# Peptides against a protein of PDB entry 5VVV, part 39

Target 1, 276 residues: chain A of PDB entry 5VVV
Amino acid sequence: FLCGVVEGFYGRPWVMEQRKELFRRLQKWELNTYLYAPKDDYKHRMFWREMYSVEEAEQLMTLISAAREYEIEFIYAISPGLDITFSNPKEVSTLKRKLDQVSQFGCRSFALLFDDIDHNMCAADKEVFSSFAHAQVSITNEIYQYLGEPETFLFCPTEYCGTFCYPNVSQSPYLRTVGEKLLPGIEVLWTGPKVVSKEIPVESIEEVSKIIKRAPVIWDNIHANDYDQKRLFLGPYKGRSTELIPRLKGVLTNPNCEFEANYVAIHTLATWYKSN
Target 2, 276 residues: chain A of PDB entry 5VVV as posed
Amino acid sequence: FLCGVVEGFYGRPWVMEQRKELFRRLQKWELNTYLYAPKDDYKHRMFWREMYSVEEAEQLMTLISAAREYEIEFIYAISPGLDITFSNPKEVSTLKRKLDQVSQFGCRSFALLFDNIDHNMCAADKEVFSSFAHAQVSITNEIYQYLGEPETFLFCPTEYCGTFCYPNVSQSPYLRTVGEKLLPGIEVLWTGPKVVSKEIPVESIEEVSKIIKRAPVIWDNIHANDYDQKRLFLGPYKGRSTELIPRLKGVLTNPNCEFEANYVAIHTLATWYKSN

## One batch from the design tools (peptide; aimed at target 1 L82 Y160)

Design b2_p19_5_s3 (made by RFdiffusion4, then SolubleMPNN; from b2_p19_5, 9 letters changed)
Fold by OpenDDE base, seed 2:
Structure b2_p19_5_s3 (fold): chain B 276 residues (1-276), chain A 19 residues (1-19)
Amino acid sequence: as target 1 above (276 residues)
Amino acid sequence: VDPEKFLKEYSKKLLEKLK
C-alpha cells in the first residue's frame, strides 16, 4: 500500500530542504511514499525532453538518497503529454533517455502522467493509434518494459477523476482501453469523483476499479490549494472511509503549496491509514 | 475559484507558451 505525499501542484515547487523534511515527517508518521510531480518543474512537464544539468542531477541524487535514508519510496514522475508525438520513435527515445538519467540517480520507481492535457492527438498519432488512450498505453507499456518492469510504476490517466470521464466512469472508452491494454503491473492514479473530491465513496472506487481492472492509487486533492492560493486547507484528512484501504493500492495526498501548512493534512492521513 | 476551470486555463497557458 503506497501512502504518502505527491508534490503535484501548480506553483513554486518545494525546495530540497522541505522535501527532506517531508521525508523525515513521512517516516515518523509511518508513511512510505513520495511522488515527485511538481507541475512547474520545467524538466518534469514543459521541457520534459531536457536532461538534467550536472547541478540538477546532484540535487536529485541527494534527494533520492535522502528518501532512501528515511525509507521513503521516491517515485519520479514525468508529464510528456503537452507536446509529445506518441508515434514518433525519436520522442519515445527521448523519454527513455530522460528516465535513464533519473535511473542513474538511483531512482527505481517511476510515473507517467497524462493529467491536464488536451485529448486531441496530432495528425501523425491519429494515423498510428485508434485513440488517445491507445497512444498513451502504448508508450506507457513500452517505457515500463524498457525500464525493466520496475516494482512501482504509475500511470495518471487524462480522465483521472469522475468529472473528466466521458461519458462517465463506467462507460468511458478511454478508461476501458486503459484497463484492457495497460500492463497489469502498472498502477493507475485516480482522484475520485472530482478534481477536488469532498468525499470518495467506496462505490466510486469499485466503479473505477472495475473499468481499469485494478485497485487505483488515489491522487488526493483534498488539501490542494494551487487553484486558489488565497486559501489554505488546514482541516483533517476526511471524507474517505477506512473501508477504501483494502480497495486501493495507495493514497498520495497532493497538499497545500505552502509546505508548512500541511502538518495536519499529512498527519491525519497517517492516522487514517493506521485506522484500518 | 473552480479547480477544474483553473486547471483547464493553466494547461492552455502552458500549451500557448510551448508554441
Scores: peptide ipSAE 0.373, ipTM 0.884, DockQ to the pose 0.900
OpenDDE base, seeds 1, 3, 4, 5: peptide ipSAE 0.273, 0.297, 0.357, 0.284; ipTM 0.797, 0.803, 0.879, 0.800

Design b2_p19_5_s4 (made by RFdiffusion4, then SolubleMPNN; from b2_p19_5, 11 letters changed)
Fold by OpenDDE base, seed 5:
Structure b2_p19_5_s4 (fold): chain B 276 residues (1-276), chain A 19 residues (1-19)
Amino acid sequence: as target 1 above (276 residues)
Amino acid sequence: MDAEKFLLERAKKELEKLK
């Protein structure tokens, strides 16, 4: 069971010292996972093709080493979906080289994220792939196998919540393709019925699990505030029955952008997890 | 702001910067 934090918000990423402090807190609270997915890291998303500089490499190596020191699984995410051409072998090779670099930093867990992108494929991809889901699954499977089938590999679908599913969760051709074609060793991220789900009913998890043919990892935006910087979400982790735990592969909270605001959010997640 | 609206707006802005 993956339980911890995803740094997945828009806005200023946390600094390395904050991330190290996070790892210490996660270990103390018996949480085990950190997903690196800051939207405003240019080399994570907008400039995903660009290799890390020597200086950036040193920082990431230090961060990954710190995660290992605190027995926190460091998952490196990349979000190529803004402008990748899935059918272009050069794009695939570029993605492989980028993940090879991160692997050289000591990273062993990875994620491919296709959240917050346009659903339309380019003309070249339409000639090769039957759908956007087929294109995403193809590259994800290829990368997963290329990396030697790492123990932890995550996929974030473009339809990552109930409200983004067309026509709905149970009937989504996109999610059906993901469920049928995504290799079984790859985990699927999900935010619940909404982007920010006040509640995540057990029935909603059963519904999505059926179509994706696996228990999801919850990317939980309950404490996310990037969409409203005037608000801080300081309340406890709530609206999730502990009956969800045996039906999930994990829960990663995407909390407030302000690192200092997240004590209650993360601590109460830990209490929730340990109450099972 | 609504979260879904915010995400859509940000995604559009990012795409515009890449063109």
Scores: peptide ipSAE 0.400, ipTM 0.884, DockQ to the pose 0.902
OpenDDE base, seeds 1, 2, 3, 4: peptide ipSAE 0.343, 0.040, 0.059, 0.335; ipTM 0.876, 0.712, 0.708, 0.872; seeds 2, 3 fail the geometry check

Design b2_p19_6 (made by RFdiffusion4)
Pose (drawn by RFdiffusion4):
Structure b2_p19_6 (pose): chain A 276 residues (1-276), chain P 19 residues (1-19)
Amino acid sequence: as target 2 above (276 residues)
Amino acid sequence: TDDEKKVAFEEEKLTEELS
């Protein structure tokens, strides 16, 4: 069961030294996972096709090392959603070559994120693929095979919270396609009824497990502050029923950008991780 | 609300990324 932090916000990402202290904290409080997905670390999203330079690689390996040294599972995320051409094989291959490079840093766990992308396709893609959801699942599956079908592997859908489902959660062509076609070994990230959920009703998640055909992994935006300059969140982890732990694969908290402000955010996530 | 602010922020960032 996956529990911990996702560094998944817009803005100045954390540095290696902050992530080491992060791993030591996750362990002192018995959490198990860290998802690397900062939106403005350019090679994660904006230049996803680009390989890490020599010194960048030294940094990532040293990072994946301290993750094992503290036994925190490290999941690497990549976001090709902005401009990838799903049908073109060169494009599919560059993704593998990039995911290969990181695999050789010590990485066993991977994620493909597709949040916040323009919902339609290029002229070339609309031929080979029936719908937008078809294209993502095809590449997510193909990639899931190539890496030797890894232990934990996440998929973040374009429709990733209740508000964002067209027309509703239950009868959505995008969501319908995912639950049926996406492989049973691939996890699905979900964010609650809203992007920043005030509460997560047990009925809403049970409802979601209907179409996704899984217990989804929560990408929790409760303490995220990247959207309002004046705002910071030092409150407890709240509005999440303890009765949820049985119904979910996991909860990764997407916290404040200021690293040291995240003490309460992670500790309260940790205490709640107990009690179920 | 925080939700509306976050959605608007994400839309703005998407526009910047596509520009």

Design b2_p19_6_s1 (made by RFdiffusion4, then SolubleMPNN; from b2_p19_6, 10 letters changed)
Fold by OpenDDE base, seed 2:
Structure b2_p19_6_s1 (fold): chain B 276 residues (1-276), chain A 19 residues (1-19)
Amino acid sequence: as target 1 above (276 residues)
Amino acid sequence: SDNDIAIKFLEERLKEELS
C-alpha cells in the first residue's frame, strides 16, 4: 500500500530542504511514499525532453538518497503529454534517455502522467493509434518494459476523475482501453468523483476499479490549494472511509503549495491509514 | 499554450470546489 505525498501542484515547487524535511516527517508518521510531480518544474513537464544538468543531477541524487535514508519510496514522475508525438520513435527514445538518467540517480520507481492535457492527437498519431488511450497505453507499456518492469510504476490517465470521464466512469471508452491494454503491473492514479473530491465513496472506487481492472492509487486533492491562492486547507483528512484501504493500492495526498501548512493534512492521513 | 491549459484546469477545480 502506497501512502504519502504527491508534490503535484501548480506553482513554486518545494525546495530540496523542504522535501528532505517531508521525508523525515513521512518516516516518523509511518508513511512510505513521495511522488515527485511538480507541474512547474520545467524538466518534469514543459521541457520534459531536456536532460538534467550536472548541478540538477547532483541535487536529485542527493534528494533520492535522502528518501532512501528515511525509507521513503521516491517515485519520479514525468508529464510528456503537452506536446509528445506518441508515434514518433525519437520521442519515445528521448523519454527513455530521460528516465535512464533518473535511474542513474538511484531512482527505481517511476510515473507517466497524462493529466491536465487536451483530448486530442496530432495527425501523425491518428494514423497509428485507434484512440488517445491507445497511444498513451502503448508508450506507457513500452517504457515500463524498457525500465525492466520496476516494482512501482504509475500511470495517470487524462480521465483521472469522474467529472472528466466521457460519458461517465463505467462507460468511458478511454478508461476501458486503459483497463484492457495497460500492463497489469502498472498502477493507475485516480482522484475520485471530482478533481477536488470532498468525499470518495466506496462505490465510486468499485466502479472505477471494475473498468480499469485494478485497484487505483488515489491522487487526493482534498488539501490542494493551487486553484485558489486565497485559501489554505488546514483541516483533517476526511470524507474517505477506512473501508477504502483494502480496495486501493494507495493514497497520495497533493496538499497545499505552502509546505508548512501541511502538518495536519499529512498527519491525519497517516492516522487514517493506520486506523484500518 | 501550457499556461492556458493550466489555467483551464485550475478554473475547473475551483468550480468543483465551490459547487
Scores: peptide ipSAE 0.248, ipTM 0.844, DockQ to the pose 0.074
OpenDDE base, seeds 1, 3, 4, 5: peptide ipSAE 0.221, 0.093, 0.210, 0.193; ipTM 0.839, 0.728, 0.832, 0.824

Design b2_p19_6_s2 (made by RFdiffusion4, then SolubleMPNN; from b2_p19_6, 10 letters changed)
Fold by OpenDDE base, seed 5:
Structure b2_p19_6_s2 (fold): chain B 276 residues (1-276), chain A 19 residues (1-19)
Amino acid sequence: as target 1 above (276 residues)
Amino acid sequence: SDNEIAIEFLEKRLKEELS
């Protein structure tokens, strides 16, 4: 069971010292996972093709080493979906080289994120792939196999919540393709019925699990505030029955952008997780 | 633009939170 934090918000990423402090807190609270997915990290999303500089490499190596020191699984995410051409072998090779570089930093767990992108394929991809889901699954499977089938590999679908599913969760051709064609060792991220789910009913998890043919990892936006900088979410982790725990592969909270605001959010997630 | 996409999805999140 993956339980911890995803740094997955828009806005200023956490600094390395904050991330190290996070790892210490996660260990103290018996949480085990950190997903590196800061939207405004240039080489994560907008400039995903760019290799890390020597200085950036040193920072990431230090961060990954710190995660290991605190027994936190460091998952490196990349979000190539803004402008990748899935059918272009050069793009696939570029993605492989980027993940090879991160592997050299000592990273062993990875994620491919296709959240917050348009559902439209380019003309070249339409000639090769039957659907957007087929394109995403193809590259994800290829990368997963290329990396030697790492123990933890995550996929974030473009339809990552109930409200983004067309026509709905149970009938989504996109999610059906993901469920049928995504290799079974790859985990699927999900935010619940909504992007920000006040509640995640058990029935909603059973529904999505059926179509994706696996238990999801919850990317939980309950404490996310990147959409409203005037608000801080200081309340407890709530609206999730502990009956969800045996039906999930994990829960990663995407909390407030303000690192210092997240004590209650993360601590109460840990309490929830231990109550099962 | 990448910023426009980000804004769109942030606005969707805001709408969902206010709903």
Scores: peptide ipSAE 0.210, ipTM 0.824, DockQ to the pose 0.074
OpenDDE base, seeds 1, 2, 3, 4: peptide ipSAE 0.177, 0.202, 0.173, 0.140; ipTM 0.816, 0.826, 0.818, 0.797

Design b2_p19_6_s3 (made by RFdiffusion4, then SolubleMPNN; from b2_p19_6, 12 letters changed)
Fold by OpenDDE base, seed 5:
Structure b2_p19_6_s3 (fold): chain B 276 residues (1-276), chain A 19 residues (1-19)
Amino acid sequence: as target 1 above (276 residues)
Amino acid sequence: SDNDIAIEFLKKRLEEELS
């Protein structure tokens, strides 16, 4: 069971010292996972093709080593979906080289994110793939196999919540393709019925699990505030029955952008997780 | 910037989800 934090918000990423402090807190609270997915890391999303510099490499190596020291699984995410051409072998090779570099930093767990992108393929991809889901699954499976089938590999679908599913969760051709064609060792991220789910009913997890043919990992936006910088979500982790725990592969909270605001959010997630 | 567009898109989506 993956339980911890995703740094997945828009806005200023946490600094390395904050991330190290996070790992210390996660260990203290018996949480086990950190997903590196800061939207405003240029080399994570907008410039996903660009290799890390020597200085950036040293920082990431130090960060990954710190995660290991605190027994926190460091998952490196990349979001190529803004401008990748899935059918172009050069793009696939570029993605492979980027993940090879991160593997050299000592990273062993990875994620491919296709969240917050248009549900449209370019003309070249339409000639090769039957749907956007087929294109995403193809590259994800290829990358997963290329990396030697790492123990933890995550996929974030474009339809990552109930409201983004067309026509709905149980009838989504996109999620059906993901469920049927995504290799079984790849985990699927999900935010619940909504992007920010006030509640995540058990029945909603059963529904999505059926179509994706696996238990999801919750990307939980309950404490996310990147959409409204005037708000801080200081309340406890709530609206999730502990009955979800045996039905999930994990829960990763995407909390407030303000690092110091997240004590209650993360601590109460840990309490929730241990209550089962 | 492309980042600003992405943030605006996210904010709009999140606002729609919260409404």
Scores: peptide ipSAE 0.161, ipTM 0.821, DockQ to the pose 0.078
OpenDDE base, seeds 1, 2, 3, 4: peptide ipSAE 0.074, 0.065, 0.037, 0.148; ipTM 0.735, 0.728, 0.670, 0.811

Design b2_p19_6_s4 (made by RFdiffusion4, then SolubleMPNN; from b2_p19_6, 13 letters changed)
Fold by OpenDDE base, seed 3:
Structure b2_p19_6_s4 (fold): chain B 276 residues (1-276), chain A 19 residues (1-19)
Amino acid sequence: as target 1 above (276 residues)
Amino acid sequence: SDNDIAIEFLKKRLKEELE
């Protein structure tokens, strides 16, 4: 069971010292996972093709080493979906080289994120793939296999919540393709009925699990505030029954952008997880 | 920037999901 934090917000990424402090807190609270997915990290999303510099490599190696020291699984995410051509072998090769570099930093767990992108494929991809889901699954499977089938590999769908599913969760052709074609060793991220789910009912997890043919990892935006700068939710992790735990592969909270505002968010997640 | 536009759009979508 993956339990911890995803740094998945829009806005200023956390600094390396904050991330190291996070690992200390995660270990102290008996959490086990950090997903590196900062939307405004240039080489994560907008410039995903660009290799890390020597200086950036040293920072990431140090960060990954720190995660290991605190027994935190470091999952490196990349979000190529803004401008990748799925059918272009050069693009696939570029993605492979980028993840090879991160593997050399000592990273062993990875994620491909296709959240917050348009559903439209380019003309070249339409000639090769039957749907957007087929394109995403194809590259995800290829990368997963190329990396030697890592123990932890995550996929974030474009339809990552109930409200983004067309026509709905149970009838989504996109999620059906993901469920049927995504290799079984790849985990699927999900935010619940909404992007920011006030509640995640057990029945809603049973519904999505059926179509994706696996238990999801919750990307939980309950404490996210990147969408509203006036919002600071300092309440406990709530609206999630502990009955979800046996029905999930994990829970990763995407908390407030302000690092110091997340004590309650992370601590109450840990309490929730240990209460099972 | 193109990034700012994307973020603004996404923030709007997130807000609509909370209402």
Scores: peptide ipSAE 0.084, ipTM 0.782, DockQ to the pose 0.077
OpenDDE base, seeds 1, 2, 4, 5: peptide ipSAE 0.050, 0.060, 0.059, 0.051; ipTM 0.737, 0.718, 0.743, 0.724; seed 4 fails the geometry check

Design b2_p19_7 (made by RFdiffusion4)
Pose (drawn by RFdiffusion4):
Structure b2_p19_7 (pose): chain A 276 residues (1-276), chain P 19 residues (1-19)
Amino acid sequence: as target 2 above (276 residues)
Amino acid sequence: AAKHEEAKEFYMKKAREDS
């Protein structure tokens, strides 16, 4: 069961030294996972096709090392959604070459994120693929095979919370396609009824497990402050029923950008992780 | 770059509405 932090916000990402202290904290409080997905670390999203330079690679390896040294599982995320051409094979190959490079840093766990992308396709893609959801699942599956079908592997759908489902959660062509075609070994990230969920009703998640055909992984935006300059969140982890732990694969908290402000955010996530 | 900025602005708008 996956529990911990996703560094998944817009803005100045954390540095290696902050992530080491993060791993030591996750262990002191018995959490198991860290998802690397900062939106503005340019090679994660904006320049996803680009390989890490020599010194960048030294940094990532040293990072994946301290993750094992503290036994925190490290999941690497990549976001091709902005401009990838799903049908073109050179494009599919560059993704593998990039995912290969990181595999050789010590990485066993991977994620493909597709949040916040223009919902339609290029002229070339609309031929080979029936719908937008078809294209993502095809590449997510193909990639899932190539890496030797890894232990943990996450998929973040374009429709990733209740508000964002067209027309509703239950009869959505995008969501329908995912639950049926996406492989049973691939996890699905979900964010609650809204992007920043005030509460996560047990009925809403049970409802979601209907169409995704899985217990989804929560990308929790409760303490995220990247959207309002004036705002910071030092409150407890709240509005999440303890009765949820049985029904979910995991909860990764996407916290405040200011690293040291995240003490309460992670500790309260940890106490709640007990009690179920 | 433009697509990234649009996606970022869209996210911020929706997050603010939720709060």

Design b2_p19_7_s1 (made by RFdiffusion4, then SolubleMPNN; from b2_p19_7, 9 letters changed)
Fold by OpenDDE base, seed 2:
Structure b2_p19_7_s1 (fold): chain B 276 residues (1-276), chain A 19 residues (1-19)
Amino acid sequence: as target 1 above (276 residues)
Amino acid sequence: MEKYEKAKEFYKKVALADL
């Protein structure tokens, strides 16, 4: 069971010292996972093709080593979906080389994220792939196999919550293709009924699990504030029954952008997880 | 950049409507 934090917000990423302090807190609270997915990290999303500099490499190596010291699984995410051409072998090779560099930093767990992108494929991809889901699954399976089938590999769908599913969760052709064609060893991220889900009912997890043919990992935006800089979510983790735990592969909270605001959010997630 | 900003603003709009 993956339980911890995704740094998955828009806005200023956390500094390396905040991430190290996070790992110390996660270990202390018996949480086990950090997903590196800061949307405003240029080499994560907008410039995903760009290799890390020597200085950036040293920082990431130090961060990954610190995660290991605190027994925290460091999952490196990349979000190529804004401008990747899935049918172009050079794009696939560029993605492979980027993940090879991160593997050299000592990373062993990875994620491919297709959140917050347009559903439209380019003309070249339409000639090769039957749908956007087929294109995403093809590259995700190829990268997973290329990396030697790492123990933890995550996929974030474009339809990552109930409100983004067309026509709905149980009838989505996109999620059906993901469930049928994504390799069984790849985990699927899910956000619940909404982008910001006040509640995640058990029935909603049973519905999505049926179509994706696996238990999801929750990307939980309950404490996310990147959509409103005037709000801080200082309340407890709530609106999730502990009956979800046996029906999930994990829970990763995407909390407030302000690192110091997250004590209650993360501590109460840990209490929730240990109460099962 | 333009695609990123459009996606970000769409996300923000949806997230605000979920509150």
Scores: peptide ipSAE 0.732, ipTM 0.968, DockQ to the pose 0.947
OpenDDE base, seeds 1, 3, 4, 5: peptide ipSAE 0.720, 0.683, 0.722, 0.713; ipTM 0.966, 0.961, 0.966, 0.965; seeds 4, 5 fail the geometry check

Design b2_p19_7_s2 (made by RFdiffusion4, then SolubleMPNN; from b2_p19_7, 12 letters changed)
Fold by OpenDDE base, seed 5:
Structure b2_p19_7_s2 (fold): chain B 276 residues (1-276), chain A 19 residues (1-19)
Amino acid sequence: as target 1 above (276 residues)
Amino acid sequence: MELYEKSKEKAKKVALEDL
């Protein structure tokens, strides 16, 4: 069971000292996972093709080493979906080289994110792939196999919540393709019925699990505030029955952008996780 | 940059509509 934090917000990424303090807190609270997915890391999303510099590489190596010191699984995410051409072998090769670089930093767990992109393909991809889901699954499976089928590999679908599913969760041809064609060792990220789910009913997890043919990992936006910088979500982790725990592969909270605001959010997630 | 900003604004708008 993956339980911890995703740094997945839009806004200023946490500094290395904050991330190390996070790992110390995660270990102390018997949480086990950190997903590196800061939207404003330019080499994560906007410039996903660009290799890390020597200085950036040293920082990431130090961060990954610190995660290991605290027994926290460091998952590196990349979000190529803004401008990747899935059918172009050069794009696939560029993605491989980027993940090879991160593998050299000592990273062993990875994620491919297709969140917050338009649900369309370019003309070249339409000639090769039957749907956007087929294109995403093809590259995800290829990358997963290329990396030697790592123990933890995550996929974030473009339809990552109930409100994004067309026509709905159980009838989504996109999620059906993901469920049928995504390799079984790849985990699927999900935010619940909504992007920011006040509640995640058990029935909603049973519905999505059926179509994706696996238990999801919750990307939990309950404490996310990147959409409204005037709000801080200081309340406890709530609106999730402990009955979800046996029905999930994990829960990763995407909390407030302000690192210092997240004590209650993360601590109460840990209490929730231990209460089952 | 433009695609990123459009993505960010789309995500923010949807998150606000879900509140």
Scores: peptide ipSAE 0.365, ipTM 0.888, DockQ to the pose 0.914
OpenDDE base, seeds 1, 2, 3, 4: peptide ipSAE 0.056, 0.345, 0.202, 0.364; ipTM 0.753, 0.884, 0.812, 0.889

Design b2_p19_7_s3 (made by RFdiffusion4, then SolubleMPNN; from b2_p19_7, 10 letters changed)
Fold by OpenDDE base, seed 4:
Parts: sequence; structure tokens; C-alpha cells
Structure b2_p19_7_s3 (fold): chain B 276 residues (1-276), chain A 19 residues (1-19)
Amino acid sequence: as target 1 above (276 residues)
Amino acid sequence: MEKYKKSKEFYKKVALEDL
């Protein structure tokens, strides 16, 4: 069970010292996972093709080493979906080289994120792939296999919540393709019925699990404030039955952008997790 | 940059509608 934090927000990424402090807190609270997915890391999303500099590499190596020191699984995410051409072998090779670099930093767990992108493929991809889901699954499977089938590999679908599923979760051709074609060792990220799910009903997890053919990892936006930084979500982790725990592969909270605001969010997630 | 901004604003809009 993956339980911890995803740094998955839009806005100023946390500094390395905040991330190290996070790892210390995660360990102390018996949480085990950090997903590195800061939207405003240029080399994560906007410039995903760009290799890390020597200085950035040293920072990431240090961060990954710190995660290991605190027994926190460091999952490196990349979000190529804004502008990747899935059918272009050069793009695939570029993604491979980027993940090779991160592997050299000592990272062993990875994620491919296709969140918040247009469902439209370019003309070249339409000639090769039957759908956007097929394109995403193809590259995800290829990367997963290329990396030697790492123990933890996550996929964030473009339809990552109930409201994004067309026509709905159980009938989504996109999620059906994901479920059928995504290799079974790859985990699927899900935010619940909504992007910001006030509640995640058990039935909603059963529904998505059926179509994706696996228990999801919750990317939990309950405490996310990157959509409105005038709000701080200081309340407890709630609206998730503990009955979800045996039905999930994990829960990663995407909390407030303000690192200091997240004590209650993360601590109460830990309490929730340990209550099973 | 434009695609990123569009992505971010899309997310923000939907997330606000979820509240």
C-alpha cells in the first residue's frame, strides 16, 4: 500500500529542505511514499525533454538519497503529454534517456502522467494509434519494460476522475483501453469522482477498479489549493471510509502548496491509514 | 508555455467547480 504525499500541484515547488523535512515526517508517521510531480518543475512537464543539469542532478540525487535514508519510496513522475508525439521514436527515446538519467540518480520508482492534457492526438499519432488511450498505454508499457519493470510504476490517466470519464467511468472507452492494455504491474492514479473529491465512496472505487482491472492509487486533492491560493485546507483527511484501504493500492495526498500548512493533512492521512 | 497555461487553467476551472 502506497501511502504518503504527491507533490503534484501547480505553483512554486517545495524546496529540497522542505522535501527532506517531509520525508522525516512521513517516516515518523509511518507513511512510505513521496511522488515527485511538481507541475512547475520545468523538466517534469513543460520541458520534460530536457536533461537535468549537473547542479539539478546533484540536488535530485541528494533528494533521492534522503528519501532512502528515511525509508520513503521516491517516485519520479514525468508529464510528457503536453506535446509528446507518441508515434515518434525520437520522442520515446528522449523520454527513455530522461528516465535513464533519473535512474542514475538512484531512483527506482517512476510515474508517467497524462493529466490535464487535451484528448486530441496529432495526425501522426492518429495514423499509428487507435485512440489516445492506446498511444498513452503503448508508451507507458514500453517505458515500464525499458526500465526493467520497476516495482512501482504509476500511470496517471487523462480521465483521472469520474467527471472526466466519457460517457462515465464504467463505460469509458479510454479507461477500458487502459484497463485492458496497460501492463498489470503498472498502477493507475485516480482522484475519485471529481478532481477535488469531497468524498470518495467505496462504490466509486469499485466502479473504477472494475474498468481499469486493478485497485487504483488515489491522488487525493482534498487538501490541494493550487486552484485557489486564497484558500488553505487545514482540515483533517476525511470523506474517505477506511473501507477504501483494502480496495486501494495506495493514497497519495496532493496537499496545499504552502508546505507549512500540511501538518494536519498529512498527519490525519497517516491516522486514517493506520486505522485499518 | 501556452499549452501549459491552458492545462493549468483547465485544471483550476474544474477544481473550483468541484467545491
Scores: peptide ipSAE 0.713, ipTM 0.965, DockQ to the pose 0.934
OpenDDE base, seeds 1, 2, 3, 5: peptide ipSAE 0.648, 0.650, 0.591, 0.628; ipTM 0.898, 0.902, 0.884, 0.890; seed 3 fails the geometry check

